# Designs tried in a protein design run: peptides against a protein of PDB entry 3ESW. Part 277

Target 1, 322 residues: chain A of PDB entry 3ESW
Amino acid sequence: NNIDFDSIAKMLLIKYKDFILSKFKKAAPVENIRFQNLVHTNQFAQGVLGQSQHLCTVYDNPSWHSIVLETLDLDLIYKNVDKEFAKDGHAEGENIYTDYLVKELLRYFKQDFFKWCNKPDCNHCGQNTSENMTPLGSQGPNGEESKFNCGTVEIYKCNRCGNITRFPRYNDPIKLLETRKGRCGEWCNLFTLILKSFGLDVRYVWNREDHVWCEYFSNFLNRWVHVDSCEQSFDQPYIYSINWNKKMSYCIAFGKDGVVDVSKRYILQNELPRDQIKEEDLKFLCQFITKRLRYSLNDDEIYQLACRDEQEQIELIRGKTQ

## One batch from the design tools (peptide; made by RFdiffusion4, then SolubleMPNN)

Design b2_p30_5_s2
Fold by OpenDDE base, seed 1:
Formats: sequence, structure tokens, C-alpha cells
Structure b2_p30_5_s2 (fold): chain B 322 residues (1-322), chain A 30 residues (1-30)
Amino acid sequence: as target 1 above (322 residues)
Amino acid sequence: NELEEEKLKIAKKLLELIELFLEEEEKEKE
């Protein structure tokens, strides 16, 4: 009996697809109860949920994408991308072009577009006066600052003229297109929107130990790629643990298609205690939120994303970048 | 043979997925 191995293989693939799709069905009542109990009893879980409600969807705004694309020097960006692609990219195919684009956006953003602001310049004394600024503390936004999703304003006094300068910590990325300055939060917020505006698959990565960055899904590399706008860094997930010797406990990635614990990609040494939530509960939470984000997708989209998720999990477990 | 390399790549990926699945099932039983 010639075993039709092709028929068996096709049957196995169908059964496998059905199995994968079954995991993304609407949550059972028991899972909903577990989820509700978890987010009501665990502060870290509540924080992850709260972040997901914002970060997973806020950047999927076509109006914002248009404003971004109208604000950036696209001619300069594409000129530089084309120049770099013409050197080496033609041999690697069209998919590598997007990697060159992201690298140029990192360069453009850090070198030409945005500024790091440890302390603001004095509004009265003008440029290059930040060295004269003394922090007085933080306060709530005024009526004008409140229009731009500002939760906190840092207050500084000029040692030279004695005047007060306000540094609003804006969360509105469109306002950041105007201000062109900030710290890691403002950098990552606006840069995430910039990448999204080019139609890229992007995640916002939150680190519990006061840093944030992006991940971009490279079609050329067929994986999630570390992207840090502050560092002009592409595919260097080790920079925090190894180069900075940073101690970390959690790195959580937030995207339109899911929430993923990416701690294993970034925490290579100096791991802090992961005591905020049980590992099983965190896994459950991320999976549950991910399922909800995918409820409107068709079976083929769900299956493709699930295959991507599995490849990422293999990468994260084995420490092998594919 | 390019076809054998592709088959080997697929087989390795399947083994990796099976191993991952088994590891997850073991963790769920603990």
C-alpha cells in the first residue's frame, strides 16, 4: 500500500491549522473570570492591561499618519535610502529596502529632526542656557498644556535671570512634531508613530526599569527587530543588559496584533526579580489580550500571526536570532 | 540539494515546534 505521504502531510497541515485556530477562539467563560480576577487583584496585570488599551491602538490613526508624512522631509529620507540601497540592496531583493528605510529614519530622527532634552533652555535667556537651569519639581499642566495630553510639567528656574521655564511632558505625538524635543518617552512615542506612518508592523516596548523602545517586523529578516530611536540602534537588543549593564525585570511589547513578553530578548544578564506577577499569569494575560486584539481578523490572518508568534517564541526560548 | 535543505529546514522547524509544545505542556502539568 503506497502510503500517500503527500495526502497525510496535507491532512496534518489542516489539523494543525485547525488546532492553532482553536486557540484563538472567543475566550471561554472561565478564562474571562480568570482575566477579570487577575486584573482586579494584580496591580502589574492592571498596568499591562491599561497600557494595552492605549499603546495597541493609539498609533493606528490615519490622520496622524498623514500629518507625520507631511511634516517629515520625505525627499531627503528616500534619497538617502535609495543611495544606501543602490550600494548593496539590489542583490538581496526588495524586502531589504524596508530595513534601509528604518535605518535612515533612525538617522534622520536623531540627527536632523528631534532633540534630547535633559533640561530645557531658559525661555528668557535663549539657546544653550540649559546649564543654568535648576529643577524646582513637577506640577500639573496649565490650560494650554492640557490640550496636548500633558500629565506632568517639570519646572526649572534660571540661575542667571531667575525666570521660570516650564518643560511639559507631552504625550500627544502630534505636539511632539512641533516641540521636537524630549526624553526616552517622547522619543519612543513619536518614533513609533513615524514608523507606523510608513505602514510598518511596529511594537512599543515598555521596560519596567524606566526605558522604552520599538520593535519593527522585518520582512527581510523575517523576525522582530530591536529599534531604539534614542540610540539610533537597529537590531542591538543586547545594548541594555550588556553595554549599559542595566538591571531589568520585564520588557513587554505592545502592538496592534498582540501583547508579548519580550524580556528574554533584552534581559541577557543582571536580571532583577520577576515578582510582580506569576509567570503563568503573565503568559495568560498577554495571550488573553492578544486574542481580544485579533477577534476581528479572519482565519488566514489569525493563522499567519500565530505562525509568526510561534517563530518568535522559539527565538526567545533558544536565544537564536533566525 | 536545495530541496533536501528545504525539507531539512522544515523538519527542524517542526521539531522545534514540537519541543516547544512539549515543554509548554510539561510546564502546565507542574
Scores: peptide ipSAE 0.015, ipTM 0.419, DockQ to the pose 0.410
Fold by OpenDDE base, seed 5:
Structure b2_p30_5_s2 (fold): chain B 322 residues (1-322), chain A 30 residues (1-30)
Amino acid sequence: as target 1 above (322 residues)
Amino acid sequence: NELEEEKLKIAKKLLELIELFLEEEEKEKE
């Protein structure tokens, strides 16, 4: 009996699709209980949930995308992308154009648009006076600063004139289009919105050890790509563990379609104790939040995303980022 | 869909392997 391998393979794929779709159905009562208990009893889990409620959805704002695109020098950006694409991009196919776009956005953002602010300049003495600024501490926002989702204001005193300068840590990325300065938080926040405004699949990566960056899903590379706006870095996940010799415990990626523990991509050495949550509970938490984020998607969208998730998990297990 | 084609290839290879194992198991019974 000539086994029709093609027919069997097709049937297997159908059954596999059905199996995957079954995992993304509404959570069972037992899973809901486990989730509620976890977020109520574990502070780290509560923190991940809280971040997901903001970071997974806040950047999907069409009005913000329009404001970003109106604010950026799109003519310069696309001119530079077209120039780089014309050199070699045609040989690699059209999908590589998006990689060139992200690389140019990294360049443009760091070199032309945004500024690193370790200390602010003195409001009275003017430009290049940050060296004269002494930190006095942090306080809550005033009435004006509160309009722009400001959680903390750093206070500095000028050693020359004695005046106080406020450095509000704005979380409103539209305000950051105006201020055009900050640290890793402001950089990553605004840059995530910028990438989203170009219609890209982007995740915000939170590191417990006080750093943040992005991931972009490259259609050319067919994987998630490390993107750090502060470092103008593209596809260099090793920079923290290897180049900086940074010790890290957790890296969690937050995107529209899911929450993923990406620690294995970035924590290559000097791993700190992962003692904030049980590994099984973290895995469950990320899967549960991801499942909720996908409740409104159709079966084909769920299946496509599940296939992408599976590929990423294989990548993370095999350590093949190259 | 390139992904479906790849999965189809993997599924075919898995089926071929299963057949090979079944053939070996039949030979061990003779």
Scores: peptide ipSAE 0.016, ipTM 0.402, DockQ to the pose 0.056
Fold by OpenDDE base, seed 2:
Structure b2_p30_5_s2 (fold): chain B 322 residues (1-322), chain A 30 residues (1-30)
Amino acid sequence: as target 1 above (322 residues)
Amino acid sequence: NELEEEKLKIAKKLLELIELFLEEEEKEKE
């Protein structure tokens, strides 16, 4: 009675794949009812859904990718990447090249390309006059500003010349390629598009406590890597909780292939109450949106992503990158 | 607690797969 363990193993793998794929089938009517009830009754759930409808798809625009690649100094970027790769990268294999690319893009973006704007310079007095600017409040966009997905405009008065300077908070990342300035929102928005323009797997991470950053899927490290353009930070998820001593409640990652609660990666101490939604309902919501985002994918793509999701969940539970 | 929940989830999946194999083996014997 020779148990053919190889045959059993092959059958197990087939049935396991089918089992995993079955979880990504169209939602049952009961799940749809639960989803609709959740987003209609819970404001936080509605917010997550609204963000997913934008952030999961907006950066998958080939026209925008072309404009980004035409705007960046690619010769400088690749020269620097090649230089760093030539030092240490050859020993680690070709997959590490993308990690060097992301690190150079972080450097290039912060040092050479984009500017932090707490207060704008005075349009009349010129450069380096932000110290003379007094905030007067915020207002709606004008007709020109409205062309670039502007939700609000911050208004400043110059203490020196008395003139008004407008700081539009543009959400159009193509406009940000022109303006080259902003706060965490503008930085993360444009930098997410930049990373996507290189064909990378990228997620936008929203923190409820007024910060945003990226995650990049490193093929070399075989995991999601923290990326913050404002901080020029690569693989430092602890900076908010530990270095800044920031209090946080929720971190939600939005990508083309899924929505994931990544709070466990970033909230290491000083956790605020998670009282906006039940944990089970948040888990259900993220899974439900993720299923919808994958409806057009083939079985092999679904299975590969499901394996990646499982690895990430294990990482988040263990709290150690092994 | 979360590690034990994930272990339990994996164990349940494995049991479900084993049950499916047993059901198929029974059908092949009829």
Scores: peptide ipSAE 0.013, ipTM 0.427, DockQ to the pose 0.045
Fold by OpenDDE base, seed 4:
Structure b2_p30_5_s2 (fold): chain B 322 residues (1-322), chain A 30 residues (1-30)
Amino acid sequence: as target 1 above (322 residues)
Amino acid sequence: NELEEEKLKIAKKLLELIELFLEEEEKEKE
């Protein structure tokens, strides 16, 4: 009896797909209880859930995407992308074009569009007056600032003119298109929206140790790629642990299709104690939230994303197969 | 658990390779 290996292979693939899909079915009552208990008893879990409720969906706003695309110098961006793409001898239609686009968006954003703001300039004295600014503390937003999802306003006094300058920490990325300044939070927030506006798969990465960045899913590289708008960095996940010698405990990625612990990608040395949650509970939490985010997807979409997740988990365990 | 996860990953890669192979064979028959 000639073993029809092709038929067996097809049958195995079908069974495997069914097995994968079975993992994304609605949570069992026991899983719901575990989830509820975890988010009610563990502050870190509650924080991850709270962030997921915002970060996983906020950037999926077509109106915002239109505003972004109307605000950016698309002619300049695509001109530069096309130039660099052609220079490297790539043909039109290659998936690598999106990598060039992201690299140009990093350049454009840092060099042409957005400004780092340690201290604001004095509203009265004008540009390049931040050196004269003394922090007085933080306060709540005023009525105007509150319109733009502002939770905190940093207050500065000008040592030269004595006037007060307000630096609202806006969370509305559309307001950031106007203000064009901020720190890592504002940079990452707006840049995440910018990448999403080009139809890219993007995750917001939160680091517990006061940094944030993006990941972009490169169809060319077939993986999640580190993207830091502050650093104009593409595919350099090592910059924090190695270049900055930063100590870190948790890096959590938030995207429309899932929440993933990406700590292994970025924490290469100087790992801080991971004492905020049990590893098994964090894994469960991320998987549970991810399942919920995928409940509206069809079986093929779920399967493709599950395959992507599995490849990412291999990458995170084995490191980059150079 | 890590070993089982790694075995599962290897199995998945093998399945993906099998899928790609089957898709290529189907395209060659059309």
Scores: peptide ipSAE 0.017, ipTM 0.450, DockQ to the pose 0.036; fails the geometry check

Design b2_p30_5_s3
Fold by OpenDDE base, seed 2:
Structure b2_p30_5_s3 (fold): chain B 322 residues (1-322), chain A 30 residues (1-30)
Amino acid sequence: as target 1 above (322 residues)
Amino acid sequence: NLINKIIKEILKKQLEKIKLFLEEEKKEKE
């Protein structure tokens, strides 16, 4: 009796799919209690939850995508992408074109569109006067600044004219399309929206040690790719730990479909103590939030994402990009 | 789907091992 191994394999794949889908069913009462207790008792967990409530959904705004696409020089961007794509002669199909697009968006954003603002220019003295600015501290937003989701305003005094210049830290990415300046927070915020506006699968990565960047899911590479708009960096997750010798404890990725601890991708050396939460509780928290984000998805979408998650976990354990 | 292919291959290998095990158990009972 020839065992039909193909039939058995098909049955096992069906059962495996059902098993995976069962993990994304509504949380049991005990899991809800654990979640509630965790976010009420652990400040780090509360912070991760709070960030997920914003970062996982805020960039999925069609009106914002339209405004972004209307604001960018799309003709220049696509001209440059086409030019670089043509040079490499890659018959590798439509999927690699998106990697070229992301690389050009990194170039365009850093070189042509957005500006780093360590200190603002003096509003009275004009351009290239930031060297004359002395920080006085920070304060709350005024009535106008408050319209653009501003939590903090940095205050500077000009050493030349004595006038005060305000540098509002806007969290509204549409306002950032106007101001076109900021630090890592503003850069990452707007650049995340830009990537999302092209229909890309993007995560916002928060590092506890005061840095933020993106991840893009490359269909060509079939993995999450490090993207840092400040550094014009594509697929260089090592830059923080190795090149900067940065000490880090946590890197958490926030996307529409999940929250993932990606610390293993970026923390390659000089790891700081991970003492803010128990590892099992962090894993539980990320999984719990991820389940909630997927409640409206169909079974095929859930299964595809679960397969992607498993592949990412294997990558993170092996420390090798597959 | 690459994962489905990998799973299918892993499952085939596992099933082959199970088959071999069952064939050995039959020989021990014969």
Scores: peptide ipSAE 0.021, ipTM 0.446, DockQ to the pose 0.048
Fold by OpenDDE base, seed 3:
Structure b2_p30_5_s3 (fold): chain B 322 residues (1-322), chain A 30 residues (1-30)
Amino acid sequence: as target 1 above (322 residues)
Amino acid sequence: NLINKIIKEILKKQLEKIKLFLEEEKKEKE
C-alpha cells in the first residue's frame, strides 16, 4: 500500500492552517473579560493599549504618504539607492533594493533633512544660538501650537537677548515635515511615516526607558530589522544595551498588523526588573490586541502573518541564546 | 514535492521554536 505522502501532506497543511486560523478567531467572552480586567487594573497594560490605538493605525494615512513623497527629494534618494545597489552588484532582485532604500532614507533623513534639537535656537538671535538657551520649564500649547497635536511646549530663555523661545513638542508628523527638528520622539514619528510612505512594513518600537525607534520588515533578510533614524542605524539592535550600556525593561513594537514584545531583541544586558505586568498578562495583551488588528484580514493574510510571527518568535528566542 | 517541503519547513521551524523555548526556560531556571 503506497502511502500517498502527498495526500497526507496536503491534509496536514490544511489542518495546520485551520489550527493557526483558529487562534485568530474573535476573542471568546472570557478573553474579553480578561482583557478588560487587565487594562482596568494594570497601568502598563492600559498604556500599551493606549499606544496601540494610536501607533498601530496613525501612519496608515494615504494623504500623509502623498505629502511626504512630495516633500522629500525623491530624485536624490533614488539616485543614491541606485548607485549603492549598482556597487554591490547584487543580482538578488527587488527584495534587497528595499534594504538599500531604507539605508539611504536613514542617511538622507539624518544628513540632509532633519535636525536634532536638544535646545532650540533663539528666535531672535537666529541660527546656532542654542548654547545660549536656558530651559525655564514646560507648559501647555497655545492656540496655534494646539493645531498640530502638541501636548507640551518647552520654554527657553536666551541668555544673550533675554527673549523667550518656545519649543513645541509636536506629535503631528506633517508639521514635523515643516519644522524638521526634534528629539527621538519627533525623529521616530516622522521617520516611521516616511518609511510607511514608501509602502514598507514598519513598526514603531517604544522603550519604557525613554527611547523610541523603528523596525522595518526586510523581505531580503526575511525578518524585522532594527532601524533608528537618530543613529542612522540599520540592523544594530545591540546599540542600546551594548554601546550605550542602557538599562531597559520593555521594548514594545506597534504595527498595523500587531503588537509584539521585542524586548529580547534589544535588551541584551543590564535588564531592569520587568515588574510592571506579569509576563503571561503582557503576552496575552499583545496577542489580544494583535488579534483585534487582524479581524478584517482574510484567512490567507492571517496565515501569512502568523507564519511571520512564528519566525520572529524563533529569532527572539535565539537572540537570548547568543 | 513543494507541499512536503513547505510542511517540512513549517515543522522544522515549530520544532526549533519548541527546542529553543525549552532551552531558554532551562536557562531561566538555573
Scores: peptide ipSAE 0.021, ipTM 0.410, DockQ to the pose 0.208; fails the geometry check
Fold by OpenDDE base, seed 1:
Structure b2_p30_5_s3 (fold): chain B 322 residues (1-322), chain A 30 residues (1-30)
Amino acid sequence: as target 1 above (322 residues)
Amino acid sequence: NLINKIIKEILKKQLEKIKLFLEEEKKEKE
């Protein structure tokens, strides 16, 4: 009996797909109970959930995408991308073009578009007066600042003229298109929106130790790629642990299709205690939130994303992020 | 050939997951 190996293989693939899909079905009552208990009893879990409710969906705003694309110098961006892409003779295929786009967006954003703001300039004395600014502390937003999702306003006094200058920490990325200044939070927030506006698969990475960055899914590299707008960095996940010698405990990636613990990609040394949540509970939490984010997707989309997730997990285990 | 490649990739992924699970379980026991 010639064993139809092709038929068996097809059957196995179907069964495997069904098995994968079964994991993304509606959560069992016991899983819901575990989830509810976890987020009510563990502050870190509650924080991750809260962040997911915002970061996983906020950037999927078509109106914002339009505003971004209208604000950026697209002619300059694409001119530069085309120039760099042409140097490689198109030999590596069309998918590499997106990597060039992201690299140019990093350049454009840091060099041409956005500004790092340690201290604001004095509103009275004008440009290049930040050296004269003394911090007085922080306060809540005023009525105007509150319109732009501002949680905190840093207050500065000018040593030259004595006037007060306010530096609102805006969380509205559209306001950041106007102000064009900030620190890592504002940089990452707006840059995440920019990448999303080009239709890219992007995640916002939150580090517990006061830094944030992006990940972009490269179709050329077939993996998630580290992207830091502040550093103009592409595919350098080691910069924090190795170059900065930063101590870190948690890196959590938030995207429209899931929440993933990406700590293994970035925490290469100087690991701080991971004592905020049990590892099993964190894994469960991320999987549970991811499952919820995918409830509206079809079986093929779920399967493709699950395959991507599996590849990423293998990558993270192997330490083969580069 | 394609089906065999896919099966091998699936099996490889599953084996890697099992290895990960065993490593995690070992760390929890240490």
Scores: peptide ipSAE 0.019, ipTM 0.429, DockQ to the pose 0.152; fails the geometry check
Fold by OpenDDE base, seed 4:
Structure b2_p30_5_s3 (fold): chain B 322 residues (1-322), chain A 30 residues (1-30)
Amino acid sequence: as target 1 above (322 residues)
Amino acid sequence: NLINKIIKEILKKQLEKIKLFLEEEKKEKE
């Protein structure tokens, strides 16, 4: 009896798909109890959950995407993308074009669009007066600032004119399109929205040690790619651990389709103690939130994402971007 | 055939994942 290997292969693929899909079924009562206990008893877990509730969904706003695209110099951006794409001899329609787009968006954002704000300029004295600014502390937002999801306002006094300048830390990325200045938080927030506005798969990466950046899923590279708008960095996950010699404990990526511990991608040396949560509990938490984010997806979407997750997990274990 | 390639790749990935997991467990025990 000639073993129909094709039939067996098809059956195995079906069973494998079913097996994968079974992992994304609605959480069992025991998993719900574990989740509830974890987020109620572990502050780090609660923080991850809280961040996921915001970061996983906030950027999926079509109205915001339209505003972004109307605000950016798309003609300049695409002109530069096309120019660089053509230089490298790529044909139109290659998935690599999106990588060029992200690289240009990094350039455009840092060079042409957004400003780093260590200290604000004096509102009275004008541009390039930040050197004259003395921090007085922080306060709550006023009535106007509160309209733009401002949690904190840094207060500065000008040493030259004595006037007070307010630097509101806006969390509304649409307001950031107007203000066009900030620190790593504002940079990453707006840049995440910008990337999302181009229809890209993007994650917001939170580092416990006071830095934030993005990841973009490159269809060309078939992996998540490190993207830091502050650094104009593409696919350089090592910059923090190696170049900055930064000590880090946790890097958590937040996207519409999942929450992932990406610490292994970025923490290459100088690892700080991971003592905020048990590794098993963190893995469970991220997986549980990820399952919830995918409950509305169809079986094919779930399967594709699960395959992507598996590839990423292999990559993270290897510590090498292949 | 495509199916055999897919199965082979799946099995390869699973094997790699297992190997890497075992290597990590060894490093954590050393």
Scores: peptide ipSAE 0.016, ipTM 0.426, DockQ to the pose 0.167

